Peptides against a protein of PDB entry 5K2M. Designs and how they scored, part 139

Target 1, 273 residues: chain A of PDB entry 5K2M
Amino acid sequence: MRIGITYTVLRREEMAIKERAGEFGEVVMLHEDDLLFPGNYDLDVVIIRNVSHFKALYTARLFESEGIPTVNSSRLIFEAGDKLFATLRLAGKVPVPEWKAALSEGGALRVPDSLGYPLVSKPVFGSWGRLLAKVNDRDSLEAVLEHRKWMKNPLYGIHYFQEFVEKPGRDIRSYVIGGEFVGAIYRYSNHWITNTARGGKAEPCSDPEVEELSVKAWEAFGEGALAIDIFESEKGLLVNEVNPNMEFKNAARVTGADMAGKLVEYAVEVAKT

## One batch from the design tools (peptide; made by RFdiffusion4, then SolubleMPNN)

Design b2_p21_7_s3 (from b2_p21_7, 13 letters changed)
Fold by OpenDDE base, seed 5:
Structure b2_p21_7_s3 (fold): chain B 273 residues (1-273), chain A 21 residues (1-21)
Amino acid sequence: as target 1 above (273 residues)
Amino acid sequence: MEEEREKKLEEEEKELENSSE
């Protein structure tokens, strides 16, 4: 078996995946600079670890066009990596925060009539809480909309909003690979945007309700490896978003779960189908 | 070192998201 691993930067995750993949066959590390298509790649499967959502999506689709399966698939990356498309999948299976989408400024200005204040404005793409805005009033909404008009990417014209969820100073990140729950962590933060990259502490999460909800959230997509972000709310557990290009170094360290091994095992299964 | 690397990756991804070339 020949296992490709595409990457932008060799992180702890990519090093762990490489090490575990070496137990199953020959490992071919493919930096973004090594990728040229169409190519003659002799690979049974490719694990996609490109940092950029769009580079990951196109890389997956390019390998699939050559008959090489990818983990994750281009379909999963596309649907899970867009916050609105992910919400559309999730909302049919699991509890999600109340949301609205608008396709114009005039539509966006009416969102508070349905959701009230405070709101959260989200881009449909992007990582690490970029361009998230807590919108407390009309003046703040107008300011966010005005700034988005001057942003070059047309996807900023897709206005996605959620209710503001009051969290207990933490959120949950769980991991599901091939339909198996692998582990979960609490991420602590005093900021309304919980991100471990912003100095948050991680602790193990052992909650049967989180495990059940995480598997159901994965079943909304039905394939691949997903990180799942869950809020603890007054309404109970809410699935906020999913990530098809998961970071797991902190979760693996804190839980002791072999997330890299589980990802490689799943990629080997995909290669055999 | 690791936080600086994560920041650099975040900046590179921002540049990619904002690159309308």
Scores: peptide ipSAE 0.023, ipTM 0.668, DockQ to the pose 0.073
Fold by OpenDDE base, seed 1:
Structure b2_p21_7_s3 (fold): chain B 273 residues (1-273), chain A 21 residues (1-21)
Amino acid sequence: as target 1 above (273 residues)
Amino acid sequence: MEEEREKKLEEEEKELENSSE
């Protein structure tokens, strides 16, 4: 078994994945600078750990073009890494926050007629709560839309909105790998955007409802390794988003779960199929 | 140190997301 690991930066996650992969076979670390295609890669599977969503997507697709399976697959990265495409998958299987998509400013201005205020404006791509806006009124909506006009990336012209979900000062991040629930954490924040990267406290989440919902959310995609963001709401648990490029250092530390091992085990299974 | 590294990764991703000329 020859396991490739693509990476942009050697983080704690990539170090742990490398270490665990070494128990299953030969490990080939592939920095982004080493990735040239077409190439003669002698690999049974590649674990995709590129930081950029787009680099991860293209890297996965490039290896797949050489007949090498990837974890995650380019299909999964594409569908799960886009918030709107992920919502389309999730909404058919699990409770999600109410959402609307608009393809123009004129369409976006009508979103409150359906969802009311407050709204959350999200870009369809991006990490760490970038460009999330709580939109409380019409003036704020107009301001967000005006700013989007001046953003160069055409994907900022895809307007994705959710209802604002009142959260109990925390959210849940769970991890499902190969259909197995691996663990979950609470992420505490005094801000409506919960992010542990910004100094938020993490605690273990041991809730059977979270476990069941997390597995169902994974089943909406049916493959790979996903981090799943869940809200505790007055309506019950809502699956907000999924991440196919999961960070798990905090979750692994807090839960003691071997997320790196589970990811490698899944990659080895994928290599055998 | 870790927070600075995460900030740097956030900046690199921002550059990647915004650099679509």
Scores: peptide ipSAE 0.020, ipTM 0.637, DockQ to the pose 0.073
Fold by OpenDDE base, seed 2:
Order: structure tokens, then sequence, then C-alpha cells
Structure b2_p21_7_s3 (fold): chain B 273 residues (1-273), chain A 21 residues (1-21)
């Protein structure tokens, strides 16, 4: 078996994936600079670890066009990596924060009529809480919308909003790979944006309700490896978002779960189908 | 060190996602 691993930056996750993949076959590390299509690649499966959502999406689709399956698939990356598209999948299966989408400034200005304040403005793409805004009032909404007009990427003109969820100073990140719950962590933060990359503490989460909800959230997509972000709210557990290009270094360290191994095992099974 | 590396990754991803160049 020949296992490709695409990457932008060699992180702890990519090193762990490489190490575990070496137990199953030949490992081919593919930096973004090594990728040229059509390339006639001799690979049985490719694990997609590109940092950029769009580069990951296109890389997956390009390998699939050569008959090489990917983990994650371009379909999953597309559906899960867009916050709005992910919400559309999730909302039919699991509790999610109340949301609105608007396709114009005039539409966006009416969002508070249904969601009220405070609300959260999100770009449909991006990681690490970039361009998340807590919108407390009309003036803040107008400012966010004004700034979006000057952003070059047309996707910033897609206005996605959620209710602001009061969290107990933490959120939950769970991991589901091939439909199996692998583990979960609490991410602590004094900021309304919880991210372990911003110096947040991580602790193991062992909650059967989180496990069940995480599997149901994965079932909304029905394939691949997902990190799932869950809020503890006054309304109960809410699935905020999913990530098809998961970081797991903190979760693996804290839980002791072999997330890299589980990802590779799943990729090997995908290669056999 | 780890936070600096993560900030660098955030900047690299921002450039990748938002550069129309």
Amino acid sequence: as target 1 above (273 residues)
Amino acid sequence: MEEEREKKLEEEEKELENSSE
C-alpha cells in the first residue's frame, strides 16, 4: 500500500500521521510545492493535511479525478469545511445554535429582527476564530458589514450569523473517525472564542451525551474524520461547527487517544473499498 | 514557541485564504 500525505506545514499531527502510516505501507509525503496535476500518482489513498480549506478541497478533488480516494473526500471537505453548508447538514440531525444567512447587506441588517442581539458574525470559511465578531448592537453590525464590503474574497459577502451562546468558560472538541468516537476535550478560555491555540487549557471530556451527540453530528455527513465543536448552553449541548481538517495535538496529548492511528486505519480501509 | 508557531500558521492560512494575488 502507498499512502500519500499532503501538507502545507509539517506539524505534530502530520508527523504522527506519517509515523503511523509507515506501519501500513510506503508513505509519500507531498508538500504543496510537490503537487502538479494531472500527475499520474501511484498512490492507494491520500490523507489531506493542507492548511488552507480551499487547497485541501481542490487537492482532494484532483486526486479523486485520478481515481485515488482521499481522507477526507472532497465532498466532505466541501460540506463540512464551510460553516454554512455544515450548519445545513447538522441542523437536520442535531441541535445547533440558531442561525441566519443573508446574501446582501440589506438582508443582513434584518437578521437582528429574528435573532436579536447579541449575535455572532462568522465568515463561512476560516479557522482559529478569525473574523468572528460578537455583534452587540446596530452600530457594531453596520461596522462589520462595512468592513466586509472591502474584503477581496467574495465569500465575505455571504453573511452567516448565529445567536450568541453563553458558555461556561469552555467548549468541547470531540473527534469522530469513520463513525467511531475517538475522544473529546474541554477547551478553557476566558474569552468568548475558545481556542487552545490561543493559550487555552485542555482537559479530557468523558461524557456519554457528548459521545452520542458527536456520533450523530458525524452521521449528518456519513464519512471521514471530523473534529466537532460543541457548546454547553442553557438549552443543552449545541453543535457549533465541524472541521474536516482537524488539529488534534492537544486532544491526543490530553486524552492519550491515538488519533493519528485511527485516521491512518480509516484511510487504509478507504483504500480497500 | 508553540503560540508563535500557531500565530505563524494563522498568518500563512490567512495569506492562503485571502490573497487574491
Scores: peptide ipSAE 0.022, ipTM 0.662, DockQ to the pose 0.083
Fold by OpenDDE base, seed 3:
Structure b2_p21_7_s3 (fold): chain B 273 residues (1-273), chain A 21 residues (1-21)
Amino acid sequence: as target 1 above (273 residues)
Amino acid sequence: MEEEREKKLEEEEKELENSSE
């Protein structure tokens, strides 16, 4: 067994994945600067750990073109890494926040007629709560839409909105790998955007409803390794988004779950199919 | 050191997402 690991920066996650992969076979670390295609890669599977969504997507597809399976697959990265495409999958299987999509400013200006205020404007791509806006009124909506017109990336012209969900000062992040629930954490924040990278406290989440909902959310995609963001709302648990490029250092530390080992075990299973 | 690496990653990803060039 020869296991590739692609990466942009060697984080705690990539170090843990490398260590665990060494127990199953030969490990080949591949920095982004080492990647040229077409190439002659002698690998049975590649674990994709590139930071950029687009670099991860293209890296996965390029290895697949050489007949080498990837974790995650380019299909999963594409479907799960876009917030709108992910919502389309999730909405058929699990409770999600109410949402609207518009393809023009004129369409976007009518979104409050159905969602009301406050609402959340999201880009369809991006991490760490980048370009999230809480829109409280018409003036704020017009300002967000005006700024989007001047953004160079055409994807900023795809207008995705959600209802604003009042959270109990925390959210939930769960992890499902190969259809198995691995663990979950609470992420505490005083800000409406909860992220552990912003200095939030993490605590273990042991809730059977979270476990069941997380597995159902993974089944909307049916493959790979996903982090799942869940809100606690007045109407119950809501799946907000999924991430096919999992950060898990805080979750592994807090829960004691071997997330790196589970990811490698799944990659070895994928290599055998 | 770890926070500086995370900040650098956020900056690199921000450049990649916003660079339409």
Scores: peptide ipSAE 0.023, ipTM 0.677, DockQ to the pose 0.071; fails the geometry check

Design b2_p21_7_s4 (from b2_p21_7, 12 letters changed)
Fold by OpenDDE base, seed 4:
Structure b2_p21_7_s4 (fold): chain B 273 residues (1-273), chain A 21 residues (1-21)
Amino acid sequence: as target 1 above (273 residues)
Amino acid sequence: SAKEKEEQLRKEEEELENSSE
């Protein structure tokens, strides 16, 4: 078996994936600079680890066009990596924060009439809590909308909002690969944006409700490897978002779960189907 | 340019990754 791994930066995750993939076959590391299409890639499967959501999406689709399956698939990356499209999938299966989408400033200005304040403004794409805004009032909403007009990417004109969820100083990140729950962590932060990449402490999460909810959230997509962000709220557990290009170094360290191995095992299964 | 923004996003991503060690 020949396993491709596409990457932008060789992180701890990519190193672990490379090492584990070497146990199953020949590993071909493919930096973004090495990718040219159409190409003659002799690969049975490609693990997509490009940092950029769009680069990951297009890379997956390009390999699929050559008849090479990818983990994750371009379909999954497209549906899960867009916060609005992910919400559309999730909302039919699991509890999610209340949300609204608007396609114009005039539409966005009416969102508080339905959700109230405070709101969370999210771009439909982006990582690490980038361009998340807690919108406490009308003036803040107008400011966010005005700033979005000056952003060159037209996707910033897609206005996605959630209710603000009060969290107990933490959130949950779980991992589901091929429909199997692999593990979960608590991410602690005093900031309303909880992210371990911003220096948050991680601890193991062992909660059967988290496990069940995580699997159900994965079933909304029905394929691939997903990190799932879950909020503890007064309404119970809410699935906030999913990530089809998951970071797992902290979760693997804290839980002891072989996330890299599970990802490779799933990629090997995908290659055989 | 779109390329400069992508490179800036990449740098911000790299900085965020490096700041998490």
Scores: peptide ipSAE 0.013, ipTM 0.472, DockQ to the pose 0.115
Fold by OpenDDE base, seed 2:
Structure b2_p21_7_s4 (fold): chain B 273 residues (1-273), chain A 21 residues (1-21)
Amino acid sequence: as target 1 above (273 residues)
Amino acid sequence: SAKEKEEQLRKEEEELENSSE
């Protein structure tokens, strides 16, 4: 078994994955600078850990083009890593926040007619809550839309909105790998954007409803390793988004779950299929 | 610090997302 691990930065997660992968076979660490295609990669599977969503997506697709399976697959990265595409998958299986997508400013200006205020404007791509805006009124909506016009990336012209969900000062991040629930944490924040990167406290989440919902959310995609962001709302649990390029250092620390091991085990299974 | 690494990663990802244009 030869296991590739692609990465941008060697984080705690990549170190843990490398260590666990070494128990199953030869490990080949592949920095982004090492990746040239077409190549002659002698690998049975590649674990994708590139930081950029697009680099991860293209890396996965490039290995797949050479007959090497990836964890996650390019399909999963594409569908789960785009907030709108992820919502399209999730909405058929699990409760999600109410959402609208518009393809023009004129369309976006009509979103409040359906969802009201406050809204959350999200870019369809990006991590760590970047360019999330709470839109409380029309003036704020117009400002967000105006700023988006001057952003160079054409994907900023895809206007994705959610209802604003009032959260109890926390959200839930769960992890499902190969259809198995691995663990969940509460992430505490005094800000409406909950992110562990902002110094929030993490605590174990042991809730059977979260476990069941997390597995159902994973089943909307049907493969791979996903982190799942869940909101506790007045209308119950809502799956906000999924992440096919998950950070898990805090969750692993807090829960004691061997997330790196589970990811490697799944990659080894994928290599055998 | 963990925060500095996350800020660095955030910058690197922003640079990557912005440089792919």
Scores: peptide ipSAE 0.015, ipTM 0.524, DockQ to the pose 0.075
Fold by OpenDDE base, seed 3:
Structure b2_p21_7_s4 (fold): chain B 273 residues (1-273), chain A 21 residues (1-21)
Amino acid sequence: as target 1 above (273 residues)
Amino acid sequence: SAKEKEEQLRKEEEELENSSE
């Protein structure tokens, strides 16, 4: 078996995936600079670890066009990596924060009539809490919408909003690979935007309700490897978003779960189907 | 440092997501 691994930067995750993939076959590391299509690649499966959502999406689709399966698939990356498309899948299966989408400024100005204040403005794409805004009032909403008019990417004209969820100074990140729950962590932060990349404390989460909810959230997509972000709210557990390009270095360290091994095992299964 | 590499990755990801225009 020949296993490709595409990457932008060799992180702890890509090093761990490479090491575990070597137990199953020949490993071919493919930096973004090495990728040309069509390329006549001799690979049984490709693990997609490109940092950019769009580069990951197009890389997956390009390998699929050569008859090579990918983990994750271009379909999963497309649906899970867009916050609105992910919400459309999740809302039919699991509890989610209340949300609205608008396709114009005039539509967006009516969102508070349904959600009230405070609300959260999100871009439909992007990671690490970029361009998240807590909107407390009408003046703040008008300011966010005015700034969006001057952004060049037309996707910034897609207005996605959620209710503001009060969190107990933490959120939950869980991991589901091939339909199996692998592990979960609490991420602590004093800021309303919780992100482990900002140096927040992580602790193991051993909650059967989180495990059940995480598997149900994965079943909304029905394939691949997903990180799932869950809020603890007064309404109970809410699935906020999913990530098809998961970071897991902190979760693997804190839980002791072999996330890299589970990802490789799933990729080997995909190569055989 | 690990933090500098994470910040560089964040910038590269931001440039890549914004360059898809």
Scores: peptide ipSAE 0.015, ipTM 0.528, DockQ to the pose 0.093
Fold by OpenDDE base, seed 5:
Structure b2_p21_7_s4 (fold): chain B 273 residues (1-273), chain A 21 residues (1-21)
Amino acid sequence: as target 1 above (273 residues)
Amino acid sequence: SAKEKEEQLRKEEEELENSSE
């Protein structure tokens, strides 16, 4: 068994994955600078740990073109890494925040007729709560839309909105790998955007409803390793988004779950299929 | 520091997402 690991930066997660992969076979660390295609890669599977969503997507697809399976697959990265495409998968299986998509400014200006105020503007791509806006009124909506016109990436012209969900000063991040629930954490924040990078406290989440909902959310995609972001709302649990390029250092530390081991075990299973 | 690396990664992702090149 030869296991590739692609990466941009050697984080705690990549170090843990490397260590655990060494128990199953030969490990080949592949920095982004080592990647040239087409190439002669002698690998049974590649674990994708590129930081950029697009670099991860293209790296996965390039290895797949050479007959080497990836964890995650390019299909999963594509569908789960886009907030709108992820919502389309999730909405048929699990409760999600009420949402609208518009393809023009004129369409976007009608979103409050359905969602009301306050609402949340999201880009369809991007991490760590970048370009999230709480839109409280018409003037704020017009300002967000005006700023989007000057953004260079055409994907900023895809207007994705959610209802604003009042949260109890926290959200939930769960992890499902190969259809198995591995663990969950509460992320505490005094800000409406909950992000662990902003100094939020993490605590273990042991809730059977979260476990069941997390597995159902994973089943909407049917493969791979996903981090799942869940809101506690007045309407109950809502699946907000999924991440096919999971950070788990805090979750592994807080829960004691072997996230890296479970990811490697799944990659070895994929290599044998 | 871990924070400096996370901030650098955030900037690199922003550059990649905003680079149309």
Scores: peptide ipSAE 0.015, ipTM 0.525, DockQ to the pose 0.084

Design b2_p21_8_s1 (from b2_p21_8, 10 letters changed)
Fold by OpenDDE base, seed 2:
Structure b2_p21_8_s1 (fold): chain B 273 residues (1-273), chain A 21 residues (1-21)
Amino acid sequence: as target 1 above (273 residues)
Amino acid sequence: MSEWEEFEKELKKYGLDKVPG
């Protein structure tokens, strides 16, 4: 078994994945600078750990084009890593925050007519709550839209909005790999954007409803390894987003779950199919 | 430094701190 691991930055997650992968075979670490396609890669599977969503997506697709399966697959990265595309999958299977998408400024200005205020403006791509905006009123909406017009990436012209969900000072991040629930954590924050990378505290989450919902959310995609962000709302649990390039260092530390091992085991399984 | 600041510092080495991810 030859296991590739693509990466941008060697984080704790990549180190753990490397270590666990070494138990199953030869490990080939592939920094982004090492990647050139087409290439003659002698690999049975590649674990995709590139930081950039698009680099991860294209890396996965490039390996797949050479007959090498990836974890996650380019399909999963594409569908799960785009907030709007992920919502489209999730909305058919699990409760999600109310949302609207608009493809023009004129369309976006009508979003409050259906969802009201406050809103959350999200880019369809990005991590760590970057470019999330709480939109409380018309003036704020106009400001967000104006700023988006001057952003260079055309994808910022895709206007994705959610209802603002009042959270109890925390959210839930769960992990499902190969359809198996691996663990979950509460992420505490005094800010409406909860993220442990920003210094939030994490605690274990042991809730059967979270486990069930997490598996159902994973089933909306039907493959791979996903981190799932869940809100505790007045309406019950809502699946906010999924991440096909999950950070798990805090979750692994807090829960004791072998996230890296489970990911590698799944990759080995994928390599054998 | 926060975990975020450490991560940003690491990404900056590669000029990727501002790359959409």
Scores: peptide ipSAE 0.007, ipTM 0.422, DockQ to the pose 0.139
Fold by OpenDDE base, seed 1:
Structure b2_p21_8_s1 (fold): chain B 273 residues (1-273), chain A 21 residues (1-21)
Amino acid sequence: as target 1 above (273 residues)
Amino acid sequence: MSEWEEFEKELKKYGLDKVPG
């Protein structure tokens, strides 16, 4: 078994994946600077750990073009890494925050007619709460749309909105790999944007409802390794988004779950299919 | 530095903090 690991930065996650992969076979670390295609790679599977969503997507597709399966697959990265495409998958299987998509300013201005205020404006791509806006009124909506109009990336012209979900000062991040629930954490924040990276506390989440919902959310995609963000709302648990390029160092630390091992085990299974 | 600040520095170093234009 020859396991490739693509990476941009050697983080704790990549180190853990490398270590665990070494127990299953030969490990080939592939920094982004080393990736040239076609490359005649002799690998049974590649674990995709590129930091950039787009680099991860293209890297996965490039390996797949050489007949090498990837974890995650380019399909999964594409569908799960786009907030709107992910919502489309999730909405058919699990409770999600109410959402609307608009493809123009004129369309976006009508979103409150359906969802009311407050709204959350999200770009379809991006991480760490970048360009998330709580839109409390018409003036704020107009401001967000005006700013988006002048952004160069055409994806900013895709207007994705959710209802604002009142959270109990935390959200849940769960991890499902190969259909197996691996663990979950609470992420505490005093801000409506929960991000543990910005100094939020994490605690273990042991909730059977979270586990069940997380697996169902994963089943909406049907493959790969996903981090799943879940809200605790007045109407119950809502799956907010998924991440096919998961950070798990905090979750692994807090839960004690061998997330790196589970990821490698899944990659080995993928290599054998 | 927080682990996040370190990560942000690494992202910045590789230009990964930038939104694709």
Scores: peptide ipSAE 0.007, ipTM 0.416, DockQ to the pose 0.062
Fold by OpenDDE base, seed 5:
Structure b2_p21_8_s1 (fold): chain B 273 residues (1-273), chain A 21 residues (1-21)
Amino acid sequence: as target 1 above (273 residues)
Amino acid sequence: MSEWEEFEKELKKYGLDKVPG
C-alpha cells in the first residue's frame, strides 16, 4: 500500500495522518510544490490536505485523472465545499437554516421580503467566517451588495443568504468519516461567528441527536470525510454547513477520538475498492 | 504567536489568504 498525502502546510492534522498512514504502508508526502501533472505517480490512494478549497479540488481531480482515488473525492470537495451546493444536498435530508439565493443585485434586494431581518450574507466559498456579514437592515444589505460589485471573483456575484440563527453562545462541530460518527465538540464564542481558530473554547459534545443528525447529513453526500457544523436553535438542531477539508486537532484533543486513524482507515478502504 | 497567527502567516506565504484569480 502506497499512500499519498498532499499538503500546503504541515499542521498537527497532517503530522497525525502521516504517522497513522505509516502503519498501513509506505507514505509519500506531497507538498504542493511537488505536484506536476500529468505525472507518473505510483500511489494506491491520495489523502487531500491542501488548505485551499480550489487547490484541493483540482489536486483531487488531477489524481483521479491518473486513475488514483482520493480522500476526499473531487466530487465531494466540489459539492460540500460550496455553501450553496452543500445546502442543496442537505436541505433534502436534514433541517437547515432558511436560505435564499439570488443571481443579481435586484434579486438580492428582495431576499428580505422572504427571510426578513436580520439575515446573514455568505460567499458560496471561503473558510473561517471570511466575508460573512450580519445584515440587520436595508442600508447594510445595500452596502454588502455594493462591495461585492468590486470583488474580482465572479463567484461573489452569487448571493447566498441565511436567516440569522440565535445561538446559545456556541455551535457544534461533528465529524463523520465513511458514514461512521467519530465525535463532536461544542465551540464556545462570544461572537455570532463561532470559530475555534479565533480562540474559542472547545468541549466534548455527547448528544445522541447530534450523532444521528450528523450521520444523516453525511448521507446527503454519501462518501468521504466531513466536518459538520450544527446550530442549536429555537427550532432545534440545524445543519449550517459541511467541510470536506476538516481541521480536527482541537476535536481530537478534546474528545480523544482517533480522527487521523479513522481517516487513514477509510483511505485504505477506498484504495481497495 | 498563537497557533492561529502562525497558520495565517503560512497562508500568506503561499498566497492562500487571497481570493483566487
Scores: peptide ipSAE 0.007, ipTM 0.421, DockQ to the pose 0.065
Fold by OpenDDE base, seed 3:
Structure b2_p21_8_s1 (fold): chain B 273 residues (1-273), chain A 21 residues (1-21)
Amino acid sequence: as target 1 above (273 residues)
Amino acid sequence: MSEWEEFEKELKKYGLDKVPG
């Protein structure tokens, strides 16, 4: 078994994955600077750990083009890593926050007619809560839309909105790998954006409802390793988003779950398929 | 430096701070 690991930065997660992969076979670390395609890669599977969503997506697709399966697959990265496409998958399977998509400024200005205020403006791509805006009124909406017009990436012209969910000072991040629930954490923050990268604290979450919902959310995609962000709302649990390029150091630390091992085990399974 | 600040430094080193995503 030869296991590739693509990476941008050697983080704690990548170190853990490397260590666990070594128990299953030969490990080949592949920094982004080392990747050229077409290539002659002698690998049974590649674990994708590129930091950039797009780098991860294209790296996965490039290996797949050479007959090498990836974890995650390019399909999963594409669908799960786009907030709108992820919502489309999730909405048919699990409760999600109310959402609207608009393809123009004129369309976006009508979103409050359906969702009301406050609402959240989200880019369809991006991490760590960047460019999330809580929109409380018309003036704020117009400002967000105006700023988006001057952003270089055309994907900023895809207007994705979600209802503002009042959370109890925390959200839930769960992890499902190969359809198996691995663990979950609460992320605490005084800010409405609870991402641990912004200084949130993590605590273990042991809730059977979270486990069940997390598995169902994973089943909406049907493959891979996903981190799942869940809101505790007055309406119950809502699946907000999923991440196909998950960070898990905090979750592993807090829960004691072998996230890296589970990821490697799944990659080995994929290699044998 | 915080672990996050170190990570951001590494991202900048590779020019990833300029990449949308």
Scores: peptide ipSAE 0.007, ipTM 0.424, DockQ to the pose 0.114

